# Ledger of designs, part 229: peptides against a protein of PDB entry 5HOI

Target 1, 351 residues: chain A of PDB entry 5HOI
Amino acid sequence: FRYMPFSPAGTPFGFTDRRYLTMNEVGYVSTVKNSEQYSITVSFFDVGRFREYHFEDLFGYDLCFLNEKGTLFGQSKTGQIQYRPHDSIHSNWTKIIPLQAGERITSVAATPVRVIVGTSLGYFRSFNQFGVPFAVEKTSPIVALTAQNYRVFSVHYSQFHGLSYSLSELGTSSKRYYKRECPLPMSLPNINSDMKKDANLDYYNFNPMGIKSLFFSSYGDPCIFGSDNTLLLLSKWRSPEESKWLPILDSNMEIWKMSGGKETTDIHVWPLALAYDTLNCILVKGKHIWPEFPLPLPSEMEIRMPVFVKSKLLEENKAILNKKNEIGADTEAEEGEEDKEIQIPVSMAAE

## One batch from the design tools (peptide; made by RFdiffusion4, then SolubleMPNN)

Design b1_p23_1_s1 (from b1_p23_1, 12 letters changed)
Fold by OpenDDE base, seed 3:
Structure b1_p23_1_s1 (fold): chain B 351 residues (1-351), chain A 23 residues (1-23)
Amino acid sequence: as target 1 above (351 residues)
Amino acid sequence: SSKIEETRKRIAKLVEEAEKEKE
């Protein structure tokens, strides 16, 4: 296993000279290779609220976190971080995070009030929005971070224990844990033989954990979207004994339903944010599971717990069709049976 | 919501485009 730099909804370069460093409900950050340097662009979905800006990156930033006030950049190998406010009122600042031999910054997060840096050795570093340090804590190796206001959702990886998570609040004087290195019931990417031939290998090499994104919901609940395309939400996290992960959306099932039961193998959900009862996402068409350029407009999907298995519904529908064909012995077998809209049970449309 | 119906229309369009790319 190799620790890779993680940014929420970041995309690989693939065979191109450009990628998204991060994207969310606010906007998207892209980088383009220009010989030995990079050109970074910070773009916004609300073009009336924020002005797009760009700059030349001589450091090769591979970590990014976008919020409503600024963009945090990081370089995983050198330990350089830069915060760039979107407004011209506040100055940019740069800092070098001290890294040990072989240590990497694995994730960065920023809110209007906090900057967080996580490393492959499990150093959790907290700063204010001006880069003034609060504390350094030693945890299990950090693989992903997100933050909202004073809250931090961290994902940890151990070779012995797999994935764990923490939920903490970064006050002025102390860090409070709501959850501390608890088991994360997320499936890791299956390294099947078939991944070795496909565009999926490039994504796996970019993101070995398969965490497409993590964010806080509009209600402040931790969310994670894994390689299984299931959105998990941490419910009841204020009550440690009642806290549970809810599979609130199977995005592959939802695309299939919304298509009228058609083949949707080349249609992918790329997660941005959860606002109330809707997943904000990019719909991606093609072999690559990630968005390319230009970025499509965001789409909304309603959250729904997966109660039904697609395969079972397809078998039941085939069994119903076969029974109808056994009763209707005399009508010509017209070739057009493949395009019959799979009737989604009304119970699946009404819930 | 109007946005969910817009998403349904986008998915339908993407499916139709993907079907035409296989022919």
Scores: peptide ipSAE 0.444, ipTM 0.908, DockQ to the pose 0.703
Fold by OpenDDE base, seed 5:
Structure b1_p23_1_s1 (fold): chain B 351 residues (1-351), chain A 23 residues (1-23)
Amino acid sequence: as target 1 above (351 residues)
Amino acid sequence: SSKIEETRKRIAKLVEEAEKEKE
């Protein structure tokens, strides 16, 4: 295992000179290799709200986090970070994070009020939006970060214990934990089964944890999207005894359903954000599981508990087809698929 | 929602395109 720089929904270069550093509901950040330099572009989905901008990157930023107020960049090896507000009112700032020998920045996150840096040695560094430091804490090795307002969702990795997570709130004077290094029930990428495709090997080398993205929902719940293409949501995190991970979407099953049960092996979901009961995502066609250039327009998928087994649905659909053929009735029965949509009550997210 | 129906149409199109690429 090697610690790699993680950014939410970041893509590898593959065989190209360009990649996405990060993407979410706000927009997407791309970088293009130009000889020994990089050109970074910060693009937005709401072109009326924000103006696209670009700059030359002499440092080779490999970490990025985009929010509604600015973009945080980081260089995993040198420890350099840069915050760029989207508006011209606030100044850019740069800082060097002190790194030990062999230490890497593994993830960065930024909100309008906090900047967070996590490292391969488990140093958790917190700053305000102006780069003023609050604290340094030693944790288990950090592999991913996301943040919303004052809350931070961190994923940790131990060679002996696997994945864990923390959920914390960064007040002005203190850090509060809601969860501290609790087991994360996410499956790691299976090297032996999935690596038969060169594209999967390239992605694994870029992201060995298989965490495609990490975000907070619109209700402020931690969400994680792994290599199994399942969206996990942490429910009831305010109540330590009631807290549980909910598999709220099997995206491969949902694509299959939305296709009418066709072969969807070359169609992939790339997660952006969870807004209410809908996953905002990019639909990707091809052998690669990540979006290429140009970026397709975002799509929405309804969240659903994976209660249905594909085999049972196929048997039920065959039984319905056989009954239609026996009755000879050309009745356009509106297939009100009583898909008993176990709508996860929106109420279960907010507690 | 209208956006979910747009997603269904996009998936249907992507499936049709992938079927044509296999012929």
Scores: peptide ipSAE 0.447, ipTM 0.911, DockQ to the pose 0.611
Fold by OpenDDE base, seed 2:
Structure b1_p23_1_s1 (fold): chain B 351 residues (1-351), chain A 23 residues (1-23)
Amino acid sequence: as target 1 above (351 residues)
Amino acid sequence: SSKIEETRKRIAKLVEEAEKEKE
């Protein structure tokens, strides 16, 4: 296992010279290799609210976090971070995070009021929006971060205990924990089953945890989207006894339902954000599970707990088709293996 | 919502495009 730099909804280069450093509901950050340099572009979905901007990157930023006020960049190996406000009235700032030998920045997050840096040794570093440090804490190794206002959702990894999470609030004087290194019931990528496709191996090498994204919902609940394409929401996190992860969307099931029960193996959901009861996402077609260039327009999917198992629906539909073929057997029409449209039960199609 | 219906139309189009690429 190697600690890789993680950014929310970041994509690998693959066989190309370009990738997305991060994307969310605000916009997307891309980087292009130009010999020994990189050109970074910060693009927005609301073109009326913000102007697209670009700059030359001499450092090779491999970490990024985008919010409504600015963009945080980081270099995982050197420890350099840069904050760039979207408004030109506010100055950019740069800082070097001190790293030990072999330590990497694994994730960065920024809100309008806080900057957070997490490392492969479990150093959690907090700053204000101007890069003034608050504290350094030692935790389990950090693999992913997101933040909203004063709240931080951190994902940790241990070789012995697997994935854990923390939920904390970064006040002016102290850090409060709502959850501290609690077990995270997210499925890790299955190397033996999923790595049969070269595209899955490339993604695993880029992101071995399979965390496609993590964010806070519009209600301020921690969300995580794993390699199983299930959106998990942390419910009731203010009450330790009642706190639970809810599987609020199986995106593969939802694509299949929304297609009318067709084969959707080459259609993928790439998560951006959760706004109320809708997942904002990019629909991706092809062998790669991540969006390529140009970026498709965002799509919305309604959140639903998976009540139905696709395998049972496929078995029931095969049984219905076999019964129809037994009743129709008096007419010898060898109509070929037409991809028999899976009849979604009317109760599932009307929802 | 109108946006969910737009998503349904996008999925339908992507399925049709994927079917044509297999022929």
Scores: peptide ipSAE 0.445, ipTM 0.908, DockQ to the pose 0.688
Fold by OpenDDE base, seed 4:
Structure b1_p23_1_s1 (fold): chain B 351 residues (1-351), chain A 23 residues (1-23)
Amino acid sequence: as target 1 above (351 residues)
Amino acid sequence: SSKIEETRKRIAKLVEEAEKEKE
């Protein structure tokens, strides 16, 4: 196992010279290989709010986090980080994070008020937006980070304990934990079942944890979107005893429902953000589960707990069709193999 | 919302395109 650099909704290069370093509700950051250099572009969905900008990357940044005020870049091996404000009023800053032999930066996060760096050895480093350090903490190995305002959602991995998570608040004087290295009930990618498709192997090599993205909702709840395409939301995290992960969207089920029950095997959700009751996402068509270039326009999906099992609905619909065929025995059986559009019950379409 | 309905239309289109690519 190797710790890989993780950025929210980052994509692999695959067979291309370009990838997304990160994307969210604000925009998307792309990098293009140009010989020994990279060209980075920071693009925004609200083109009226922010101007797209680009720069030459001599360091090969493989970590990125985009927020409304700036973009944080990181190089996993060298420990270099750079923060670029979107506004020209504020200066860019660069810092080298000291790394031990074999240590990697595994994730970076930035808010308008905090910068966070996590490493493969579990060093959690916090800074203000100007790169002034607050603290260094030793945790379990960090595999993913996101942050909103003063809050940090961190995912940890241990070979012995699997995935855990922490939720913390980075005040001016102290770090507060709401959750500290609690078990994360997220399924890891199944190498044996999913790796039959080359595209899945490429993604697994890029992201062994299968975490497509993690973010805070508009309400400030931690969200994670795993390889199972289920959006998990941490509910009631302020109450340690009441806190639970809610599977608030099975995106594969939702695509299937929204299609009218058609085959949707080549349609994928790529998560961006959760705003209120809607997942902001990219709909991806093809063998790759990640968006290619150009980036499609964002789509919205309503969050819904997966109460219904597809297999059960298919069985029920087959049973209804068989009963209709038993009652309708007097009309000529035209054996047309019409792909009978699975009627989704109106109640499931209206909720 | 109008955006959810737009998503439904996009999914329908993507399904139709994927069906045509299999023929």
Scores: peptide ipSAE 0.447, ipTM 0.909, DockQ to the pose 0.705

Design b1_p23_1_s2 (from b1_p23_1, 11 letters changed)
Fold by OpenDDE base, seed 4:
Structure b1_p23_1_s2 (fold): chain B 351 residues (1-351), chain A 23 residues (1-23)
Amino acid sequence: as target 1 above (351 residues)
Amino acid sequence: SAAIEETRKRIKELVEEREKEEE
């Protein structure tokens, strides 16, 4: 096992010269290899609100976080970070994060008010939006970070304890923990089952934790999307004893339902954000579970607790079809192609 | 929502594209 640089919804290069460094509801950051250099482009979904920009990257930034005010870049090995405001009114700044021998920056996050750097040795470094340091804390090894306003969601990994998470608030004078290195009930990628497809091996080598993305919902709840394609939401985190992870969407099940129960093994959800009750995502068709170039338009999926078993729905639908065929022997109703769609009862959409 | 229905349409289109690639 080795710690890899993580960015929310970042994609591998694969066999290409280009990848997404990060993407979310604001936009997407791409990098293209050009000999010994990289060209970075920061693109936005709301083209009326923001202007796309690009620059040459001489450092090979492998970490990125995009927000509504700017983009944070990081180089995992050198410890260099750069913040680039989207607005030209504010200056770019660069900083070197001191790294020990073998230490890597594993994740970075930025809000309009905070910059956070996490490392493979568990150094948690906090800054304001201008790169002024607040604190350095030693935690368990950090594998992923996201932040919203003053809140930080961090994922930690130990070879002995597996995955844990923290939820903290970075005030002006102090850090408050709502959760501190609590067990994270997320499934790790299954090396033996999933690696039979070369495409999954490339992604595993890029992201051994299988965390496709993590973000805060519009309500400020921590969300994580793992290799099992299940969206987990941390509910009731303000009440330590009541806090629980809710599987609010099985995206594979939802794609299958939305297809009318057809085969959908080649269709993948790539998570961007959770806005209210809708997952903003990219629908990906193909061998690779991540979006390629050009980026498809974002899609919306309604969150739904995975209460239904696919096998049971198929059995019930077969039983309904068999009953229709037993009753329909007396009525020459045209068997239109529509009769093959699994009717999902409306009551299943409201719970 | 209209966006969810657009997603459903897009999933159906992607499935139909595959079904045509298998024929």
Scores: peptide ipSAE 0.493, ipTM 0.920, DockQ to the pose 0.822
Fold by OpenDDE base, seed 1:
Order: structure tokens, then C-alpha cells, then sequence
Structure b1_p23_1_s2 (fold): chain B 351 residues (1-351), chain A 23 residues (1-23)
């Protein structure tokens, strides 16, 4: 196992000279390799609120986190981080994170009030928005971070215990845990089944945990989207005994339903954010499970608990079609092939 | 919502594009 730099919804280079460092509901950050340098562009979905900007990267930033106030960059090997406000009112700042031999920055997160750095040795470093340090804590090895306001969702990996998560609040004087290194019930990428396609191997080498993204919902609930294309939401996290992960969307099943039950193995969801009851995502068609260039416009998908089995729905639809064909043999009515959408029972959309 | 229906339309378009590439 090798710790790789993780950024929310980041994409590999693949066979190209360009990739997305990160993307979310605010926008997307791209990098283009130019000889020994990189050109970074910070783009926004709301072009009326924010102005796109670019700069030359001499450090080769491989970590990124975008929020509504600025972009945090990091270099996993050197420990360099840079915060760039989107506005020109606040100054950029740069800092070097001290790393031990073989230590890597594995993830970075930034909110308007906090900067967080996680490492492969489990050093959790917190700063204010100006890069002033608060504390250093030793945890299990950190593989992913996201943050909203003062809250931090961290994913940890142990060779012995697998994936765990923490949910913490970074106050002014102390860190509070709501959850501390609890088991994360996320499926890891299956090397034997999924790696038969070269594109899946390239993605696995880029992201061995298969975490496509993690974010907080608009309600402040931790969300994670794994290699199984299932969106997990941490429900009731304020009540430690009642806290549970909810599979709120099987995106592969939802794409299949939205297609009318057609083959959809070449169509992929790339997660951006959860706003209310809708997943903001990029629809990706092709061999690669990640978006390429240019970036398609975001799409919305309604969250739905996976209660139906695809095979049973197909059997029921075949049984309905066979019954209609047995009745329809006697009446010459040329009622056209209306694409009879699979009637999903309405009952599950309302709670 | 209108945005969800637009997503449905986009998925149908992407499926139809593949079906045409297989003919």
C-alpha cells in the first residue's frame, strides 16, 4: 500500500498533460503540465460571483481544496502549502509543513476560518485562515480530509483495522470529537474484478482508497462517495449511539432507472456536493470514470435509498410486458412504442 | 425538479449516442 495525495473529486493525468486537482459545488481547479512547471487555473460555476484566475506553479502542487473564499494548495512531498484568496483584498500566504523522513501530506482542507493538513504518519495540523498554527495532534494515518466552517471530517487508514473516520470541531481553544476513529463501512476497490480494465488500474494507482470525493452536505452532515458509486451520509452524528451511515444514493442504479432501464455501464457519476436532497455531479460518458476536458456542466440527481433490486424490477417489467402482449394479440391498435418508463413506486420519495 | 428532469434527458441522450455508435 502507498499513501497518495488526495483531493476531493480530483482526477488523474491519465495519458494527458492535464488534470483536475479538485472540484466541488463552487468550481474546479485544473493543472496543466508545461515542461518542468505547471499552469493552474481556478474556475467557478457561478461566473457572476467569481472571476477565473490562473498562475504558474513552480512547486508542482498535487493537493488542492476549493471553498467560497479561497483555494488551498499543497505539495505532498515537500510539505509546501499555499492559500490563495479568490478576492484580491487578502494576500496569498505560503508555509512549509515540517515532514519526517518518508512522511507525505495526504490531504488538505480549508474553510473561511480553518486550514487543516493531514499526513501519512497521522499528523493532524490545524491553522487559522492566515496560516497561524493552533495545534498538532497524532492520529491514525490520514488519507482524506474535508471541512465546513469549524467541522472536520477525516478518513484514516490502518493496515490492521482498515478505514476509520473522525468528525471533530476545531474551536478557538480546543478540538472536540463527535466521532473518533470509528469504523467506516465503505467498500475498498476490488483489485481482482475492477483492475481488468487499464483505466481502472490508472485510477487505482492515483487513488488506492477509491474515495472519489468527501464533503459536508448543505445541512452539515459528512458525506463520502466511494468506488462502489454509493453516496454514504453520516446521520445523527450529534447522538453518538444513534449515529449511522445511510446509503442515500446508488448512483449506478439511479442512472439505470433514469435511462428507462437501458444499459448504462459506460455512464458514470462524478460527485461534487450534496445540496438539500440533490447530489450535484458531473455525468461522465466513456472508458474513464472521471471527467476529462472540457468539464461538462453539473447535473442534479435526487437522493434515494436503494430499496429495489434491479433484477426483480426487470423480472416484473418482463412479466407486465408478457401479459400485455397476451392481451394485445386480439386488438390491432397501433399505439406507438411509448418508452414505458419503469414506474418506480412513488412511496419512497416523500419521507 | 426541472434540474432532475434535465439530468434524465441528458442520460437518455448519452444512451442514444452509444446506441448509434454500436449500429
Amino acid sequence: as target 1 above (351 residues)
Amino acid sequence: SAAIEETRKRIKELVEEREKEEE
Scores: peptide ipSAE 0.494, ipTM 0.921, DockQ to the pose 0.800
Fold by OpenDDE base, seed 3:
Structure b1_p23_1_s2 (fold): chain B 351 residues (1-351), chain A 23 residues (1-23)
Amino acid sequence: as target 1 above (351 residues)
Amino acid sequence: SAAIEETRKRIKELVEEREKEEE
């Protein structure tokens, strides 16, 4: 197993010279390989609020986190990080994170008030927005980070225990844990089933955990989107005994439902954020499960608990169609396109 | 919402594009 650099909704190069370093509800960061250097572009969905900017990257940044105030970049091997405010009034800063032999930065996160660096040896480093260090803590190996305001959602990996998560708050004087290295009930990529397609192998090599993204919802709940295309939300995290992961969306099921029950194996959800009860995402068509260039416009999907079994719904709808055909044999009723759509019951929203 | 209906429309369009590529 290799610890790979993780960024939320980051894409591999594949067979191209360009990829997304990260994307979320704010925008997307792309990098283009130009011989031995890279050109990085920071783009925004709200073009009226923010101006797109670019710069030359001589370091080969492979880690990125975008927020409403700036972009954090990191180089997993060298330990270099750079924070670039979107506003030119604030100065960029660069820092080198000291790494041990074989240690890598595995994830970075930034909020308007905190910068977080996680490593393959489980070093959790916290800074303010100006790169002033607060603390260094040693945890289990960190594989992914996200942050909102003062809160940090971290994913950890152990070869013996699998995936775990922590939820912490980085106050001014102390770190508080709401959750500390608790089991994460996320399905890992199944090498035997999923690796039949070369594109899945390329993605697995880029992201062995299959974590497409992790973020905080608009309500401040930790969310994770795995290789199974299920959105998990951590509910009741303020009450340690009541806290549970909710599968609030099976995105493959929802695409299938929204299609009217057609074949949708070539349509993929790429997660950006959870705003209220809607997943902001990119719809991706094709061989690759990740968005290519140019980036499609974001789409919204309503969150719904996966209560229905696809096979049962197909059987029930076939039985309804057969009954309609048995009754309709006597009347030349126009087969309107509407009669071919699978009637799918409204699933319960996750409260 | 209008955004959810737009997503539904976009999914239907993507499926129709695929069905035409298979013919």
Scores: peptide ipSAE 0.494, ipTM 0.920, DockQ to the pose 0.777
Fold by OpenDDE base, seed 2:
Structure b1_p23_1_s2 (fold): chain B 351 residues (1-351), chain A 23 residues (1-23)
Amino acid sequence: as target 1 above (351 residues)
Amino acid sequence: SAAIEETRKRIKELVEEREKEEE
């Protein structure tokens, strides 16, 4: 196992000179390797609200977090971070995070009011939006961060305990925990089954935790999307005894349903955000499970609890088709393409 | 929603593109 720099919905270079550093509902940040330099572009989905901008990166930023007010960049090895407001009225700032020998920045997050840096040694560093430090806390090794307003969702990894999570609020005077290093019931990438495809090995080397993204929902609930393509939402986190992870979407099942039950093993969901009851995502076709260039337009997918099993639905539909054929022996009803669609029961939405 | 129906359409298109590449 190696600690790798994580950014929400970031993609590997693969065999190309370009990748996405991060993407979410606001936009996407790309980097292109030009010899020893990188060219970074910050692009937005709402082109009416924001203007695309680019700059030359001499540091090789491998960490990124995009929000509505600016972009945070980080270099995992050197400890350099840069915040770039989208508005030219506010100045860019740069800071070096002190790192111990072998320590890496593993994740960064930024809100309009907070900047957070997490490391492979479990140093949790908090700053205001101007890079003024608040505190340094020692936690279990941090592998991923996201933040909304004053709230931080952190994912931790221990070789002995696996994945854990924390949910905290960074007030002016103190950090409050709602959850502190609680077990995270997310499946890790299965090296033996998934590594049969070279593309999966490349992604595993880039992201060994298989966390495609993590974000807060529009309601402020922590969400995580793992290598199993299941969206998990932390419900009732304000009530410690009632708090639970809900599997609110099996994206592979939902793609299969939306196709009419056709083969969809080459179609992948790449998560961006959860807005109300819809997952904002990129639909990816091909060998790679991540989006390539150019970026497709975002798609919306309704969240649904995984109540049905694909095999059972296929058996039930075969039984229905067989019954139709037994009854229909007297009517030369042309087998129109419509009769090949799998009848999928209405699944409950996640409440 | 209209956006969910557009997603359904896009998934169907991606499946049809593959089916044509296999013929």
Scores: peptide ipSAE 0.492, ipTM 0.919, DockQ to the pose 0.771

